# Peptides against a protein of PDB entry 7AE7, part 245

Target 1, 321 residues: chain A of PDB entry 7AE7
Amino acid sequence: KVYKDLREFLEVLEQEGQLIRVKEEVNPEPDIAAAGRAAANLGKNQPAVFFEKIKGYKYSVVTNVHGSWQNHALMLGLDKNTSTKDQFYELNRRWDKFPVPPNVVKREAAPCKENVIDKDINLFEILPLYRINEQDGGFYISKASVVTADPEYPDDFNKLNVGTYRIQVKDRDRVGIQALAMHDIAVQLEKAEAENKPLPIAITIGNNPLVTFMASTPVGYNQNEYEFVGALQDGVPMDIVKSDLYDHLYVPAGSEVVLEGHIIPRVRTVEGPFGEFPGSYSGARLQCEVKIDRITHRTNPIFENLYLGIPWTEIDYLMAL

## One batch from the design tools (peptide; made by RFdiffusion4, then SolubleMPNN)

Design b2_p26_1_s4 (from b2_p26_1, 9 letters changed)
Fold by OpenDDE base, seed 5:
Structure b2_p26_1_s4 (fold): chain B 321 residues (1-321), chain A 26 residues (1-26)
Amino acid sequence: as target 1 above (321 residues)
Amino acid sequence: MLVPKLNASGEADPEAVQAIRDAIAA
């Protein structure tokens, strides 16, 4: 099976008994993290946890979507009981299908374009933000697929980067982003900052699970992650759409939320700490700052966020493949 | 291996659901 969006994947997870739906209103802290820990402690068959109602927020949260080998099997459209070995075999077999170019859909055909916010932007109105770890320096968006391009070659689709980065919410319309020197985004940012120009960015949340997987998988600077998503879909192209602000940035057509904006050139602000692993906090660092200039979102958007509890965490599964 | 079984209503394993509820209530 191929998934168009997060919603189709969540439906399959629920049908397969790999998603627990919490229908009762929960507190964003500590209940989401507590439930995630409980799900992780269920052993090898760790379900996703979907929270329908978050106190003080309008929209839902889902966590632990990639949090098990069963969920990874289902992501690949395999039987949930497919062995890790057979999952790796199938992943490698499909990887050799690269490149599979995406379909560019019209704006009116893209679910991520159902709603627009272009003034009075407040991230807290669209995302049920919470502290993932008790000692976190703020609210994190930990499972976004971040889209950037080479500012020297903006029309080179092969240089379009889709990556996962640590993102701290700084204000209603501001986020900090951890762009490490080993990331393709850092190369692109360096080029923009050399000219004292903003770097265009689209932060996409709640995607097709293979987009999230590929955004966490290192590829070559001249390789497009969407073309790997098509390969991992066994040769079925994924659907992308142009961003609203930038002709050269493409986002997944099915994204729950798209934050469009720019990295402010030569600005660094304190970001962190963040509990990447239990008992291992990365210290506070000066990191890049993004201004959010536009939001597009699906009606009743689902905030997909990473569970970072006890190993095996969702990140351990995303990094192990 | 406790495979999460769907209950008769197509819901997740009641024990898993209860474990999550207990963790939220704690």
Scores: peptide ipSAE 0.214, ipTM 0.666, DockQ to the pose 0.198
Fold by OpenDDE base, seed 2:
Structure b2_p26_1_s4 (fold): chain B 321 residues (1-321), chain A 26 residues (1-26)
Amino acid sequence: as target 1 above (321 residues)
Amino acid sequence: MLVPKLNASGEADPEAVQAIRDAIAA
């Protein structure tokens, strides 16, 4: 089975008993993190947790989407009881199908384009933001697939990077992003900053689960993550659409939310602390700042976010494959 | 730890659902 978007995957998770739906109104803090901890502590069959109603917010949250081996099997379109060994075998078999080029769909066919916000941008109106850990220095977007290109070769599709980075919300229309020197985004940013130019960026939230998986998987600088998604879909191309602001940036057609903007050149602002592990906070650091210039989103967008906690959280499953 | 069993309808394990509810109520 191949999934077009997060919603098709959540439907399968629910059908397979790998999603718990919370219909009662919850507090953003501490209830979302508490439920995420409880889900992670259930052992081998850790479900996703979907919150329909969040106090003070209009939209829903889902956590722990990749939080179990059963969810990983289902992501690959396998039986949920497929062994880890057989999942690795199938992953490797499909990896050899690279490259599988994506389909570029028209704007009118892309669900991520259903709604547009280009004025009075406020991230808090679109995303039910919460602190993952009590000591976090702010609200984090921890499961975004971030799209950037090489500013010297913007039309080279092989240099289009889709990565996962730590993103702190800084203001209504600003986020801090952790671009480490070993990440492809840092190479692209260095080139833009050398010329004192903004780096175009699209921060995509609530994707096809294989997009999120590949964005968390290091690949070569001249390899496109979308072409691996098609390989992992057993040779079925994924659907992408051109960004609204940039002709050279493509986003998943099914994204729940797309934040389009730019990294401000040569600006660094305080980011953190963030609880990467229970009881371990990274100190505050100077990080890059993104200005959000446009938002596109699906009607009733789902905010997909990581649960971070004790080992064998969702991040450990994403890194273990 | 008892691996939560899916019920015959494919619904999430009642013990898992209760654990989530208890965590939210705490």
Scores: peptide ipSAE 0.273, ipTM 0.693, DockQ to the pose 0.212
Fold by OpenDDE base, seed 1:
Structure b2_p26_1_s4 (fold): chain B 321 residues (1-321), chain A 26 residues (1-26)
Amino acid sequence: as target 1 above (321 residues)
Amino acid sequence: MLVPKLNASGEADPEAVQAIRDAIAA
């Protein structure tokens, strides 16, 4: 089975008993994190947790989408009881199909384009933001697929990068992003900053689960994550659409939310702390700042966010593949 | 650790659902 978007995957998770739906109104804090911890403590069969109603917000949250080996099997379109070994064999077999070029769909065919916000941008109106860990220094977007390109080679699709980065909300229309020197985004940012130019960026939230997986998987600088998604779909191309602001950036057609903007050149602001590991917080550091200039989103967008805590967590499963 | 078993209907384990509810209510 292949999934076009997060919603098709969540439907399968629910049918397979790998999603718990919370219909009662919850508080953003501490209820979402508490429920995520409870789900993670269930052992190897950790379900996703879907919160339909969040106090003070309009939209829903889902956590722990990749939080088990059963969820990973289902992501690959396998039986949920497929052994970890057989999942790895199938993953490796499909990996050898790279590259599988994506389909570029028209704007009118892309669900992520159903709604547009280009003025009075407020992330809190679109995303039910909460502290993931009790001691976090702010609100984090922890499971976004971030799209950037090489500013010297903007038309080289092989240099288009889709990565997962730590993102702290800084204001209604600003986020901090962690671009480490080992990440392809850091190379691209260095080139933009050398010329004192903004780096175009699209932060995509609530994707096809294989997009989220590939965004968390290191690939070569001249390899496109979307072409691996097609390989992992056993040769079925994924659907992408051109961003609204940039001709050279493409986003998943089915994204729940797309934050389009730019990394401000040569600006660094304090970001953190964040609870990356149990009992250890990465300290506050100077990080890049993104200005959000446009939002596109599906009607009733689902905020997919990572749960972090004691292993085995969703991040441990994403890193184990 | 009780590994949540899917029930025969493919529904989420009632104990898992209750553990989440208890965590939200605490």
Scores: peptide ipSAE 0.216, ipTM 0.671, DockQ to the pose 0.193
Fold by OpenDDE base, seed 3:
Structure b2_p26_1_s4 (fold): chain B 321 residues (1-321), chain A 26 residues (1-26)
Amino acid sequence: as target 1 above (321 residues)
Amino acid sequence: MLVPKLNASGEADPEAVQAIRDAIAA
């Protein structure tokens, strides 16, 4: 089985008994984090948790989507009871199919383009934002696939980077991003900042599960994560579409939400604290700031967010393969 | 520990569902 988007994957998770649907209205705090913790602490068959109704918000949240070996097997289109060894073998077999170039679809064919917000941007109206940990210094987007390009080679598709970064919401139209020196985005940002130019960025939320997997997997600077997604789909290309603001940035056609904007050059603002590990908060640091200039989203967008807790959590499964 | 039998209906494990409900109610 190949998935075009998050929704097709959530349907399979639900059919396989690997998704719990919460239909009752919940408080964003502490209920989402409490449920995510309970799901992770089951020790086996950890399901995704889908919250249909969040108090004070319009849209839904899903967490723990990659939170088990069963969910990873299903992501690969395997039987949910496939051993970790056999999952690893199949992953490596498919990895050797790289590159599988994506299909560039028309704007009108991309579900992520169903709705547009280009003025009076308010992230709180689109995303049911909550504190993941009780002592977090703010709201985090923890499972975004962030798209950037090399500003010196914007037309080189092989230098298009899709990565996962810690993102704190700062204002209605601003986020902080942790671009560490070891990340490809930091190389691209350094080039932009050398010229005192903004770095174009697209922050994509609620993707095909293999996009999220590849965005968390280190690849070479001249290797495109979308071409690996096609390989991991056993040679089936994924669908991408141009961003609305930038001809050189491509986003997953099926993304639930796309935040388009720019990293403000040479600006650093206080970010954190964040509970990266239970009982260990990453202190406040000066991090990059992104201005959000445009949002595109599917109708009734699902906010996919990571649960962070004691191992084994969703992040441990994403890093274990 | 007995692996809870997934119901033949493809429904989530009742023990898992209860654990989530208990966590939200706490």
Scores: peptide ipSAE 0.368, ipTM 0.721, DockQ to the pose 0.196

Design b2_p26_2_s1 (from b2_p26_2, 7 letters changed)
Fold by OpenDDE base, seed 4:
Structure b2_p26_2_s1 (fold): chain B 321 residues (1-321), chain A 26 residues (1-26)
Amino acid sequence: as target 1 above (321 residues)
Amino acid sequence: SFLTGPYTEAPDYESAKKLEEKIKEA
């Protein structure tokens, strides 16, 4: 089975008994983090947790989407009881199908384009933001697939990067992004900053599960993550659409929310702390700042966010392959 | 402070505990 978007995957998780739907209104803190921890600590068959109603917010949250081997099997369109060995075998078999070029769809066919916000941007009106850990220095977007290009080769689709980076909300229309030197985004940013130019960026939230998986999987600088998504879909191309602000940036057609903007050149602001592990807060650091210039989103967008805690958590399943 | 976002109320830890129990029973 191939999933067009997060919603199709969540439907399958629910059908397979791998999603807990919380219908009652919850507090954003500490209820979301507490529920994510409880789900992760079940030891086996760890479900996603979907919160329909969050106090003070209009939209929903889902966490722990990749939080188990069962969810990982379902992501690959396999039986939920497929062994880890067989999942690995199938992943490797499909990996050899690279590249599978994506389909570029028209704007009108892309669900991520249903709604547009281009003025008076307030991230809190679109995303039910909460602290993932009690001592986090702010609100994090921890499961975004971030799209950037090489500013020297903007039309080279092979240099289009889709990566997962730690993102802290800094203002209504600004986020901090952790671009480490080992990340492809850091190479691209260095080129932009050498000329004192902004780096175009699209931060995509709530994608089909293989996009999120590939964004968390290191690939070569000249390899496109979308072409791997098509390979992992057993040769079925994924659907992408042009960003609204940039002709050279493509986003998943089915994204729940797309934050389009730019990394401000040569600006660094304090980011963190963020709890990567219980009791360990890594990296209050000076990090890049993104100005959000435009938002596109699906009607009733789902905020997909990562649960972080003691292994084995969702991040461990995303990185274990 | 922007760091507190829209949160004006103290955390309700009892609500969180009840939700954890519900998830453990699911």
Scores: peptide ipSAE 0.382, ipTM 0.796, DockQ to the pose 0.444
Fold by OpenDDE base, seed 3:
Structure b2_p26_2_s1 (fold): chain B 321 residues (1-321), chain A 26 residues (1-26)
Amino acid sequence: as target 1 above (321 residues)
Amino acid sequence: SFLTGPYTEAPDYESAKKLEEKIKEA
């Protein structure tokens, strides 16, 4: 089975008994983190947790989407009881199908374009933000697929990068992003900052689960993650759409939320602390700042966010292969 | 200023515990 978006995957997770739906109103803190921890600590068959109603917010949250080997098997369109060995063999078999070029769909055909916000941007109106860990220095978007391009080669689709980065909400229309030197985004940012230019960025939230998987999987700088998604879909192309602000950036057509903006050149602001690992907080550091200039989103967008805790958690399953 | 969001109330650990129990029983 191939999934077009997060919603199709969540439907399958629910059908397979790998999703807990919380219908009662919850507090954003500590309920979401507590539930995510409880799900992760089941030891086997760890389900996704979907929160329909969050106090003080309009929209839903889902956590622990990739939080088990069963969910990982289902992501690959396999039986949920497929062994980790067989999942690995199938993943490698499909990997050899690279590249599978994506389909570029029209704007009117892309669900992520259903709604637009281009003024008075407030991230809190679109995303049910919460502290993942009690001691976090703020609200984090931890499971975004971040799209950037090489500013010297903006038309080279092979240099389009889709990566996962730690993102702290800094203001209504601003986020901090951790761009480490080992990440492809850091190479692209260095080139932009050398010219004192903004780096165009699209932060995509709530994607096809294979997009999220590939955004968390290191690939070559001249390899496009969307072409690997097509390979992992056993040769079925994924659907992408042009961003609204930038001709050279493409986002998943089915994204729940797309934050379009730019990294401000040569600006660094305090970010953190964040509980990346249980009992360890990465200290406050100077990190890049993104201004959000436009939001597109599906009607009733689902905020997909990562639960971070004691291994094995969702991040461990995303990085295990 | 750190954005505190809509978090004006102390954490309700009892609500969280009930939710954890629900998940463990599922």
Scores: peptide ipSAE 0.376, ipTM 0.795, DockQ to the pose 0.396
Fold by OpenDDE base, seed 1:
Structure b2_p26_2_s1 (fold): chain B 321 residues (1-321), chain A 26 residues (1-26)
Amino acid sequence: as target 1 above (321 residues)
Amino acid sequence: SFLTGPYTEAPDYESAKKLEEKIKEA
């Protein structure tokens, strides 16, 4: 089975008994984190948790989407009881199908383009933001697939990068992003900053689960994550659409929310602390800052966010394959 | 300053605990 978007995957998780739907109104803090922790601590068959109603917000949250081996099996379109060994075997078999080029769809065919916000941008109106950990220095977007390109080779599709980065909300229209030297985005940013130019960026939230998986998987600088998604879909291309602001950036057609903007050149602002590891907070550091210039989103967008805690949590499953 | 979001109320730990229990029983 292949999924077009997060919603198709959540439907399958629910059908397979791998999603808990919370229909009652919850507090954004601490209820979301508490529920995510409870789900992760079930020891086996850890479900996604879908919150339909969050106090003070209009839209929903889902967490722990990749939070179990059962969810990973389902992501691959396998039986939920497929062994870890057989999941690895199938993953490796499909990996050899790289590259599988994506389909570029028209703007009108892309669900992520249903709504546009290009003025008075306020992330809190679109995303039900909450602190994931009690000691977090702010609100984090922890499960975004971030799209950037090489500014020297913007038309080289093989250099298009889709990565997962720690993102702290800094203002209504600003986020901090952690670009480590080992990440392809850091190479691209260095090139832009050498010329004192902004780096175009699209931060995509609530994707096809294989997009999120590949964005968390290191690949070569000259390899496109979307072409791996097609490989992991057993040769079925994924659907992408051109960003609204940039001709050279493509986003998943089914994204729940797309934040389009730019990394401000040669600016660093305080980010953190964030509870990346159990009992360990990364200290406050100077990180890059993104200005959000445009938002596109599906009607009633789902905010997919990571739960972090003691292993094995969602992040451990995302990194284990 | 860190954004604190639209909510200023103290955390309801009893609500959270009930939700945790519900998930553990599921």
Scores: peptide ipSAE 0.374, ipTM 0.792, DockQ to the pose 0.422
Fold by OpenDDE base, seed 5:
Structure b2_p26_2_s1 (fold): chain B 321 residues (1-321), chain A 26 residues (1-26)
Amino acid sequence: as target 1 above (321 residues)
Amino acid sequence: SFLTGPYTEAPDYESAKKLEEKIKEA
């Protein structure tokens, strides 16, 4: 089975008993984190948790989407009871199908383009933002697939990077991003900053689960993550669409929310703290700052965010394969 | 500045606890 978007995956999770739907209104804090923790503690079958109603917000939140081996099996279109060993063998078998080029769809065919915000941008109107941990220095977008390109080779599709980075909301239209030297985005940013130019960026939220998986999986600088998604879909191409602001950036056609903007050159601002692990806060550091210039989103967008509770956390599952 | 969001109310930990219990019973 192949998923076009997050919604198709959530439907399967629900059908398979791997999603808890919370229909009552919840407080963004601490209810979302508490519910995620409760779900993670249910034992071997840790479900996703879908919150239909968040007090003070218009839209929904889903957490723990990748938070179990059952969810990983379903992501691969396997039986939910497929062993970790068999999942690994199947993943490796499909990996050898690389590259599977994506389909570029028309703007009008891309669900992520249903709505546009190009003025008076306020992230709080689109994303039900909450603190994942009580001691977090702010609101985090922790499960975004971030799209950047090489500024020297913008037309080289193989250098298009799709990665997962820690993103703190800094203002209505600004986010901090952790671009470490080991990340491909840091190479691209260095090139842009050498010329004192902005780095174009698209921060995509609520994707096909294999996009999120590949964005968290290190690949070569000259390898496109979308071509691996097609491989992991057993040779079925994924659908991508051109960004609105940049001809050389492509985003998943089915993204719930796309934040288009730029990394401000040679600017660093305080980011953090963030509770990456229970009892371990990464200290406040100077990090890059992104200005959001345009938002596109699906009608009634779902905010997918990481659950970072007691181990095994969702990030542990994303990195374990 | 730390962006604290639109939250004007104190956290309701009893609401969270009830939700945890509901999830554990599901």
Scores: peptide ipSAE 0.344, ipTM 0.779, DockQ to the pose 0.392

